# Designs tried in a protein design run: peptides against a protein of PDB entry 7BBL. Part 79

Target 1, 86 residues: chain A of PDB entry 7BBL
Amino acid sequence: IAQESLESQEQRARAALRERYLRSLLAMVGHQVSFTLHEGVRVAAHFGATDLDVANFYVSQLQTPIGVQAEALLRCSDIISYTFKP

## One batch from the design tools (peptide; made by RFdiffusion4, then SolubleMPNN)

Design b2_p23_7_s1 (from b2_p23_7, 11 letters changed)
Fold by OpenDDE base, seed 3:
Structure b2_p23_7_s1 (fold): chain B 86 residues (1-86), chain A 23 residues (1-23)
Amino acid sequence: as target 1 above (86 residues)
Amino acid sequence: MALPAPEVLFSPEELTRRRVGTA
C-alpha cells in the first residue's frame, strides 16, 4: 500500500492551516477579537480589515493595558494567536 | 454543550520565520 511521504503530509497540513487562517479573517470582520502578542501581551479590538498581503490588521477600539485606541494597526508578525466568537 | 470559539495559532516554525524575517 502506497504511503504519503512525510513532506507531502506537511505540505497538506500547511495548506490546511493557510485556508483556516484566510477563512478566519473573513469571519472576524466586525467582531471583537482577542489577540495574543509577544511577551504575554494580550489586547482586544474590533477587526476591520487587512492589507493585500495580510501584513497588517486594521482594527478599531484597541483595548490595551494603558487605554483604548480608537484606531490602530497590528502587524501580523507581532501576533502569536487570536480568537473570537462568530 | 457549547462550541469553543475558533482560535488561530501560528506554529513555532512560522513564528521563528517571522522573527528572523522582520529583523
Scores: peptide ipSAE 0.221, ipTM 0.682, DockQ to the pose 0.060
Fold by OpenDDE base, seed 1:
Structure b2_p23_7_s1 (fold): chain B 86 residues (1-86), chain A 23 residues (1-23)
Amino acid sequence: as target 1 above (86 residues)
Amino acid sequence: MALPAPEVLFSPEELTRRRVGTA
């Protein structure tokens, strides 16, 4: 019986998390999402799409402490967490 | 019952990597 290596197990785990992440993006389309950014900043916006590298979030009606932007681009690197209602 | 709102949280390691700017 072949025994899977620890590294292989970790790879599968990472792949599973990646799949969950990608599926969440699909579910977010058209919905308002609450984003938690660095320095305690929280914003809300309607999710549109991401680029191929999933490095940027294309959103609309971005509500920030400064005001509302009709369209905006959020960098994934600036996001700590996000939540939304399916 | 309605499903709870999903939440995606990036790991502390990932956040650190992004802050530092390393691969």
Scores: peptide ipSAE 0.216, ipTM 0.680, DockQ to the pose 0.053
Fold by OpenDDE base, seed 4:
Structure b2_p23_7_s1 (fold): chain B 86 residues (1-86), chain A 23 residues (1-23)
Amino acid sequence: as target 1 above (86 residues)
Amino acid sequence: MALPAPEVLFSPEELTRRRVGTA
């Protein structure tokens, strides 16, 4: 019985993660999202838009440990994870 | 029971790539 190659398995895994990511972007429109940044920093903001290729997040009402920004851009390089309520 | 909120985690490989400044 033919077994799927490691490379093929990795390709499917990457595709699945990309699909999950893209679907999450669609689902979070207009919702407040909790972002986990480096060094344990956690912020919350309403999702506005993103650059699909670069994953820069354009958000509003960004709640930081030191205050709230009406409009902000979160760089993808600063983000470890995010979660939201659909 | 309510389902947990979805969480998207960037892979360790992706995080490493971002830290070193490569696209």
Scores: peptide ipSAE 0.218, ipTM 0.683, DockQ to the pose 0.062
Fold by OpenDDE base, seed 2:
Structure b2_p23_7_s1 (fold): chain B 86 residues (1-86), chain A 23 residues (1-23)
Amino acid sequence: as target 1 above (86 residues)
Amino acid sequence: MALPAPEVLFSPEELTRRRVGTA
């Protein structure tokens, strides 16, 4: 049996991470999510949805240092990480 | 016992790409 190439292994790993990411989006619907943004900014919000290319996060009850926004949009490019309790 | 909270961390490579603005 031929050993899988390094490139193929990397491709499979990336695909697995992508799937994990997408599944996390489904799992967090309606839940409060803690987002870590640049410059150490952390916000919490209830996840609603993303657009088709997952460029934006549509959230509600966004808790920011200056107050709460009922509805808001978080740009994916501004997000370093996020976590939530399932 | 509660399961640990899942965390998604974007890689430094991804963050760099976003900062540069490339696909």
Scores: peptide ipSAE 0.260, ipTM 0.707, DockQ to the pose 0.058; fails the geometry check

Design b2_p23_7_s2 (from b2_p23_7, 11 letters changed)
Fold by OpenDDE base, seed 2:
Structure b2_p23_7_s2 (fold): chain B 86 residues (1-86), chain A 23 residues (1-23)
Amino acid sequence: as target 1 above (86 residues)
Amino acid sequence: MLLPSPDVLYTPEELTQRRVGTA
């Protein structure tokens, strides 16, 4: 019996995380999400959608330290993590 | 709910780019 290589195992793990991530985007639609950005910046906004390649996050009611923006664009590459209540 | 980091969507090269800023 051939054992799965370490690289293959890592590939499966990443695939599982990617799937979970993508499904979470659907679950976030319409909900207020807390985003953690670089340099410790944290903002809250209602998630609307993303590009098909998840390059950008289209949000509304973005709460920033200097005010609220009705609509805004968050680059996915600038996001460290996010949380929300289902 | 804590969700997976967006990092899972990128290659090591792209992650490096994220750290130094994106155009």
Scores: peptide ipSAE 0.188, ipTM 0.685, DockQ to the pose 0.137; fails the geometry check
Fold by OpenDDE base, seed 5:
Structure b2_p23_7_s2 (fold): chain B 86 residues (1-86), chain A 23 residues (1-23)
Amino acid sequence: as target 1 above (86 residues)
Amino acid sequence: MLLPSPDVLYTPEELTQRRVGTA
């Protein structure tokens, strides 16, 4: 019996969080989501989908401080956090 | 529901790479 390395433990923990996150994305489909972006910018949009590596969020009815966009793409790297009602 | 930061999807190395460029 050998102990698992710290790196391996971190990998397992990250994998668990990733799975939970991805399942949450599934729950977001079709719902309005409030996105918090950098510099305090907050937008709301209906979540459609992401690409396979979750690099981009494809949304609709994006409500921004300056107006509404029918369809838009939000880069994951620009998103700090988001909330929604399942 | 409050989701964790999407950063959990990536390794530290991947995060560094993503911050270097944009889509």
Scores: peptide ipSAE 0.173, ipTM 0.679, DockQ to the pose 0.154
Fold by OpenDDE base, seed 1:
Structure b2_p23_7_s2 (fold): chain B 86 residues (1-86), chain A 23 residues (1-23)
Amino acid sequence: as target 1 above (86 residues)
Amino acid sequence: MLLPSPDVLYTPEELTQRRVGTA
């Protein structure tokens, strides 16, 4: 009987999540997205694009606690989660 | 919709490296 390892199952699950994530980026283009960052910081911005390795998010109209920035860069590593209406 | 954390794109080793490198 062939048995898939737990590691293999985990890899498949991660692959599925990565695909879901990448597809979500396409759906986010031009939409206002609510980002939850570390330390409980929450910001809203219109998603523009990411670099090739999704290391950075290039956004516009970033609403921060200290004001609105026309254009800004969010490091992917700083983002915990995000929500938007497709 | 609620989306997965961007962390799913990286291995644990890459995450560690990025955290340290972007401090």
Scores: peptide ipSAE 0.147, ipTM 0.655, DockQ to the pose 0.148
Fold by OpenDDE base, seed 3:
Structure b2_p23_7_s2 (fold): chain B 86 residues (1-86), chain A 23 residues (1-23)
Amino acid sequence: as target 1 above (86 residues)
Amino acid sequence: MLLPSPDVLYTPEELTQRRVGTA
């Protein structure tokens, strides 16, 4: 009954979260997603795609506090979290 | 559906760069 180290447990947890994240990106295609950005900014947009390294999110109908942008690019580094309904 | 933070896609070193705002 050898115990798994805390570090190993954390690695497995991170790997699981990464897989879930990537799968969610596929599920998001075509759906409106609510993004929580830094400084309390929240926006909604239809998810289109991301580049291979997931550096950017290509979205449409981006609803911001000052209006709607037909097409926009959200930097992954600006995103804290997001939610959507499949 | 609640999704994981995008941070899970990066290494600790890359996260540090994100905080600083460097590409």
Scores: peptide ipSAE 0.110, ipTM 0.624, DockQ to the pose 0.145

Design b2_p23_7_s3 (from b2_p23_7, 10 letters changed)
Fold by OpenDDE base, seed 5:
Structure b2_p23_7_s3 (fold): chain B 86 residues (1-86), chain A 23 residues (1-23)
Amino acid sequence: as target 1 above (86 residues)
Amino acid sequence: MLLPAPDVLFTPEELTRPRVGTA
């Protein structure tokens, strides 16, 4: 059999990461999540929900360098990465 | 767990018209 193309390999890798992302949404429930934003800004918040259209993160108790916001919206375009302990 | 921003994983089309993925 012919070796899979680079594009196909990337697609499979992306698919695997997409599954991991979706599973993370469930795993984040009830946990504080650390978000890495642009310009080296890091914030922590409790996960609430996301929307599929633009992957907004609706969070609560957002801890920012300048204070805490009870409710907040993090746009996907503002996020570089996020981490949490399952 | 460390995950990248979701928009890296999805095309605009996939976000607006999600397809069934691996569960």
Scores: peptide ipSAE 0.254, ipTM 0.681, DockQ to the pose 0.228
Fold by OpenDDE base, seed 1:
Structure b2_p23_7_s3 (fold): chain B 86 residues (1-86), chain A 23 residues (1-23)
Amino acid sequence: as target 1 above (86 residues)
Amino acid sequence: MLLPAPDVLFTPEELTRPRVGTA
């Protein structure tokens, strides 16, 4: 049997993570998601869609420390992590 | 894919300390 290179293994690992991410986006559509942002900020919002090229989250009912925003855009670069129940 | 048109782009700073005049 052939042994794949380390580079090939890393490529597969990255691909697996990308697939996991994309599947999570599909699963969270219409669901409330908890987002952890920088500076210790945590918000919740219903996920609408994502623009993969622009790296933005289109959300609704965004619960923030200052109130609820009906519709909002979250930059992926500002998001540390997110969690939800599919 | 149809994308919504959010009125506001949020950053962590804006979420905690909004500028005067902003919503």
Scores: peptide ipSAE 0.023, ipTM 0.403, DockQ to the pose 0.032
Fold by OpenDDE base, seed 4:
Structure b2_p23_7_s3 (fold): chain B 86 residues (1-86), chain A 23 residues (1-23)
Amino acid sequence: as target 1 above (86 residues)
Amino acid sequence: MLLPAPDVLFTPEELTRPRVGTA
């Protein structure tokens, strides 16, 4: 029987996750989000907004290992993953 | 819920805003 290629599987997975991502944007409003960044850095911040063009995350009350920033911008390229409680 | 970075989900082309199409 025919087997689905890895690329096809990835495409389907990405499509599903894209929908989840878009929904998360709405769910994150007014909530604290935990971001996992490179080099094992984890930060927490309140979600403000995002620009879909480059997927920048505009956040407030960013908690970092060295302090809290009232407002900050997280670049998509710096983010590995994120989690939050809806 | 855990979500991956958006750059894993979208290619640069997919993120660009739609342009006026021509027939």
Scores: peptide ipSAE 0.264, ipTM 0.665, DockQ to the pose 0.151
Fold by OpenDDE base, seed 2:
Structure b2_p23_7_s3 (fold): chain B 86 residues (1-86), chain A 23 residues (1-23)
Amino acid sequence: as target 1 above (86 residues)
Amino acid sequence: MLLPAPDVLFTPEELTRPRVGTA
């Protein structure tokens, strides 16, 4: 069988990462998630839902440097990474 | 699936200095 092209390899890699991302969204429901944002900001919040079209994270009990926000919205474009225990 | 309606939209800047009317 012929060797897979570099472009095809990248395509598979992107697809795999996208699948992993989407599964993580399902897995984090009901759990506290630690978000790493720009400018060195780190927050923790319970994940509620996300809208794939608008690219927002709907969260609750958002722990910020100045206090806790009961209900909040985080823009996906501002999120660098996140971790959680499924 | 019904999505929640949070009162505030947060950016990294708003997390340290929240502004009214960002939702």
Scores: peptide ipSAE 0.022, ipTM 0.426, DockQ to the pose 0.035

Design b2_p23_7_s4 (from b2_p23_7, 11 letters changed)
Fold by OpenDDE base, seed 2:
Structure b2_p23_7_s4 (fold): chain B 86 residues (1-86), chain A 23 residues (1-23)
Amino acid sequence: as target 1 above (86 residues)
Amino acid sequence: MLLPPPEVLYTPEELTRPRVGTA
């Protein structure tokens, strides 16, 4: 019986995580999401969508320390983590 | 739905200390 190589197993793991990530993006559409960014910045906003390469998050009603922004973009690379209630 | 223009792109710093040119 031939077993998967370590590289193959890692590939499957990455693919699974990627799928879960993408599904979470779809699940948060329209919901308020709490984003944790660098420098201890934490904001809340309603998730709208992302561009094709998931480089930016289009959000609305962005609650920031200095006020609420109707619409804005958050760079995916600046987001450390996010949480939301499906 | 179309994405907003680049001027609406915020960095963590801009979210706390807005820079000129940001929406």
Scores: peptide ipSAE 0.241, ipTM 0.671, DockQ to the pose 0.035; fails the geometry check
Fold by OpenDDE base, seed 4:
Structure b2_p23_7_s4 (fold): chain B 86 residues (1-86), chain A 23 residues (1-23)
Amino acid sequence: as target 1 above (86 residues)
Amino acid sequence: MLLPPPEVLYTPEELTRPRVGTA
């Protein structure tokens, strides 16, 4: 019988990771998320949404060392990791 | 899942110290 090619296997793997990522974004909507950024910066904010190409994170109640910002954008390229309680 | 963009965009550096705005 036919066997899936290596390229097809890699394609499915990438698709699975993308789906998991998007589901993670949906799960964190409205919840406070802890973001680890470059240069040792760590902030907390309520996740709101992303733009069409998921290049930016729209957040609210952004807690920073210099105060709380009601609404702000975080670039996904600046984010090393994030964690939240579902 | 989509919202209008906010007016404020922060870099990691801007999140840790105040920066002087430009006109």
Scores: peptide ipSAE 0.293, ipTM 0.694, DockQ to the pose 0.033
Fold by OpenDDE base, seed 3:
Structure b2_p23_7_s4 (fold): chain B 86 residues (1-86), chain A 23 residues (1-23)
Amino acid sequence: as target 1 above (86 residues)
Amino acid sequence: MLLPPPEVLYTPEELTRPRVGTA
């Protein structure tokens, strides 16, 4: 009945955002994802998995401006945004 | 889903130019 503290509310909010992010990662598994990277670089690749510790995206069939790579790793820190269709 | 580390690690810069051999 007591009102939730502001701190608790903020914690919940952060947790919710994190959950949404993680669910997004799960949703894109196996699907082609369009990645927007720094310096105007855009690539498309099938998402495989992430390494949360290393903060990397493991992808396959990476379509780059210079060709397609069967398998590659993209650093999460290099990714500005991504889009995909679940 | 667990995947082994890929053979190629790309930075944005590397994605725009031919990759140098890594042997």
Scores: peptide ipSAE 0.306, ipTM 0.698, DockQ to the pose 0.034
Fold by OpenDDE base, seed 5:
Structure b2_p23_7_s4 (fold): chain B 86 residues (1-86), chain A 23 residues (1-23)
Amino acid sequence: as target 1 above (86 residues)
Amino acid sequence: MLLPPPEVLYTPEELTRPRVGTA
């Protein structure tokens, strides 16, 4: 009987995670998102858009430990996790 | 919403405290 290899299973798993990620980005538009960054930094901001090629998050009203930034750009690679209410 | 210029990137450190030399 044909059985899918571990490699193929991992490939499908990665594809599924990527799809969920992209769907979440679309759902974020117009909502406030909580981001967890390195060094214990946690910020909240209204999601504007992402640059899928450069992997950046364009946000507004970024609440930081030292104040609020009207507009900002966060690198996806600096983000550990994020949460929001769809 | 207007996109910020690509040269303006904020790292975790920059979001935590002012850069050295900044009043």
Scores: peptide ipSAE 0.294, ipTM 0.688, DockQ to the pose 0.032

Design b2_p23_8_s2 (from b2_p23_8, 6 letters changed)
Fold by OpenDDE base, seed 2:
Structure b2_p23_8_s2 (fold): chain B 86 residues (1-86), chain A 23 residues (1-23)
Amino acid sequence: as target 1 above (86 residues)
Amino acid sequence: SAELAEARARVRRLEEELRRLFA
């Protein structure tokens, strides 16, 4: 049986991860997303848009420990993870 | 491989769709 190279396997894995990420973005459009930031800080916001390459998240109605921001920008470097209900 | 090519094509289509959506 023919076996693909390790390089090919890695490329396929990267493609799968990228697809998963992009599909999550598509699914979260118009929904509230919970973001986990550094130091255990968790915020919730409605997803608006993002730069697909830089992964900056443009959100609205950002709920922070201090209050609610109508519009905000979350940098990729500040985000550990996110979750949402499609 | 064909599988990798198809995977890359799906990624490209998704990116194009999202770019239009976020423009």
Scores: peptide ipSAE 0.610, ipTM 0.927, DockQ to the pose 0.788
Fold by OpenDDE base, seed 3:
Structure b2_p23_8_s2 (fold): chain B 86 residues (1-86), chain A 23 residues (1-23)
Amino acid sequence: as target 1 above (86 residues)
Amino acid sequence: SAELAEARARVRRLEEELRRLFA
């Protein structure tokens, strides 16, 4: 049988990664998330929504080093990583 | 391939579901 092309392999890999990301968002809805930002700053917030293409995170009750912000936007460029309990 | 088509379909359905949820 013919070997799958590199392009086909890459397309399937991208689809798999996208699906995994989207399913993680679904699991995150309504939960508190811990975000690691630049310079070692860590914040916690309740996940509200995101624009799926740009990955801007709309959150509530954002706990920052200087206080709590009721509503906030975390840009993809601000975030290094995040964790949550499903 | 059939596998790729199915994978893309799952992604599209998830995106549509999440867009409605986040609207």
Scores: peptide ipSAE 0.604, ipTM 0.926, DockQ to the pose 0.870
Fold by OpenDDE base, seed 1:
Structure b2_p23_8_s2 (fold): chain B 86 residues (1-86), chain A 23 residues (1-23)
Amino acid sequence: as target 1 above (86 residues)
Amino acid sequence: SAELAEARARVRRLEEELRRLFA
């Protein structure tokens, strides 16, 4: 029985995850995003841009527990998850 | 495979589009 190799399956899976991520970024443009950070901290900010490889998020009007930052950088290592209304 | 090649092509197109948006 011939079947797709494990390597091919893994490559397709990686491609699918990458596409899903990139499409989420595209849908995020111009929208406010809610970020869940470590220790249960949640912030909201308007998405600006990101480094596609490093996944640093450049945002504006970041609402934090201690106030609002006009401009901010959220590193991918800071972020657990994010949600937004498309 | 052809499907993988097409998937990778979609990824590349998305990345190019996003790079233009974020430039």
Scores: peptide ipSAE 0.611, ipTM 0.927, DockQ to the pose 0.768
Fold by OpenDDE base, seed 4:
Structure b2_p23_8_s2 (fold): chain B 86 residues (1-86), chain A 23 residues (1-23)
Amino acid sequence: as target 1 above (86 residues)
Amino acid sequence: SAELAEARARVRRLEEELRRLFA
């Protein structure tokens, strides 16, 4: 059986990852998200919007170890991972 | 391939939906 090229496989894999990311954003709308930042810092915030290309997260009610911010911007360089309950 | 074309189409639809939602 002939197999698809490695290049084709990689393109499909990238498309699949992009789809997973976009679906997670869609599921995130209107929900509180827990973000893991550098140095073990964890924050929680309500998801508002994002730039799909840059991955800047615009959030509200950001709960940090030192207080709550009504509105905030989390840059992609700040974030290690995130979790939420759809 | 057809599979890749379909995957790209889904991505485009999702991006368009999210752009409208975040506008």
Scores: peptide ipSAE 0.611, ipTM 0.928, DockQ to the pose 0.807

## One batch from the design tools (peptide; made by RFdiffusion4, then SolubleMPNN)

Design b2_p24_3_s2 (from b2_p24_3, 8 letters changed)
Fold by OpenDDE base, seed 1:
Structure b2_p24_3_s2 (fold): chain B 86 residues (1-86), chain A 24 residues (1-24)
Amino acid sequence: as target 1 above (86 residues)
Amino acid sequence: SLAEAALRNRELEAELEAQRAAFL
């Protein structure tokens, strides 16, 4: 039995976390997501897609304090947190 | 295994990429 190195264990742990993240994104497809932005601004939108690297959120029916946008792009840097109901 | 985990993640990424391509 070859003992797995610490690095190898960490690699598997990172892979598992990545899978969890990816599955959470897939779970958002077609669902409304609530986003908290800077200055306490809160918006809601239907999740359409995302970039895997930059984590841009491509959304539809974005409800903002000043109206509804049919389609919009939210940058990860603009988002403090988000929640959704799977 | 790590290899299997990597493969699974690539498949998930492909699904998400397909969603992005369809949305754009």
Scores: peptide ipSAE 0.647, ipTM 0.936, DockQ to the pose 0.826
Fold by OpenDDE base, seed 5:
Structure b2_p24_3_s2 (fold): chain B 86 residues (1-86), chain A 24 residues (1-24)
Amino acid sequence: as target 1 above (86 residues)
Amino acid sequence: SLAEAALRNRELEAELEAQRAAFL
């Protein structure tokens, strides 16, 4: 029985974390997501899609402090955290 | 295996990419 190398184990661990992340993104499809932005600004929007590299969020019905935006792009650098109800 | 994990991730990424393309 050959033992898997440390490097190989780390590669599988990274792959597993990636899968968890990707499945989390899929879970947001069709759901409203609450975003915490800089300076305590909180918005909610329906998840449309994301970039897998830059992690831009393409959303609809963005509820902002000043009104609702039909469609919007939220950059990763704008987002501190996000939550949603599955 | 790592190969199988990579394949699963590529398929997940493809699904999400398709959704992005449809949204744009």
Scores: peptide ipSAE 0.647, ipTM 0.935, DockQ to the pose 0.873
Fold by OpenDDE base, seed 4:
Structure b2_p24_3_s2 (fold): chain B 86 residues (1-86), chain A 24 residues (1-24)
Amino acid sequence: as target 1 above (86 residues)
Amino acid sequence: SLAEAALRNRELEAELEAQRAAFL
């Protein structure tokens, strides 16, 4: 009975989590996403794209408390969480 | 396998990169 090494198991686990993340990003294409920012500020925008490394969010029709921005770049450092309906 | 998983992820990344390129 051969057992996979701990390192190998961890690598597969990381790969699986990465896949879930990537599929989640892909699922947002064409959908409106709600973002929770600091100090309880919430905004909504249509998902355009992301960076795979820095994870900037390129969005359109950003609805903010003070108005709508046609196009915007949301940095990960400004985002606490986000949600959307697939 | 890990190799297969890596290939799947590369494919997903390529798709997302294409989306980014199209959006910009």
Scores: peptide ipSAE 0.648, ipTM 0.936, DockQ to the pose 0.836
Fold by OpenDDE base, seed 3:
Structure b2_p24_3_s2 (fold): chain B 86 residues (1-86), chain A 24 residues (1-24)
Amino acid sequence: as target 1 above (86 residues)
Amino acid sequence: SLAEAALRNRELEAELEAQRAAFL
């Protein structure tokens, strides 16, 4: 029996991680998400969509310290982490 | 297989792209 190459193992691992990421994004659809931004700023918004490459977050009802934005775009580079309740 | 995994991911990506298009 031939042993699977290191490259082949890495390809399968990357594919599995990609699937987990994509499924997590789909699970967020229609839910409010809490985002932690730089300088300890925290905001909440309803998840609308995201780019597959740049990972910009397209959201609605963004609650910020200074008010609510009906629609907004959050750059991935500005986001430290995010959480949501399925 | 890797080919099957790739196809599955393309389907998931297509769904997410559709969501983005609908939002914009």
Scores: peptide ipSAE 0.645, ipTM 0.935, DockQ to the pose 0.862

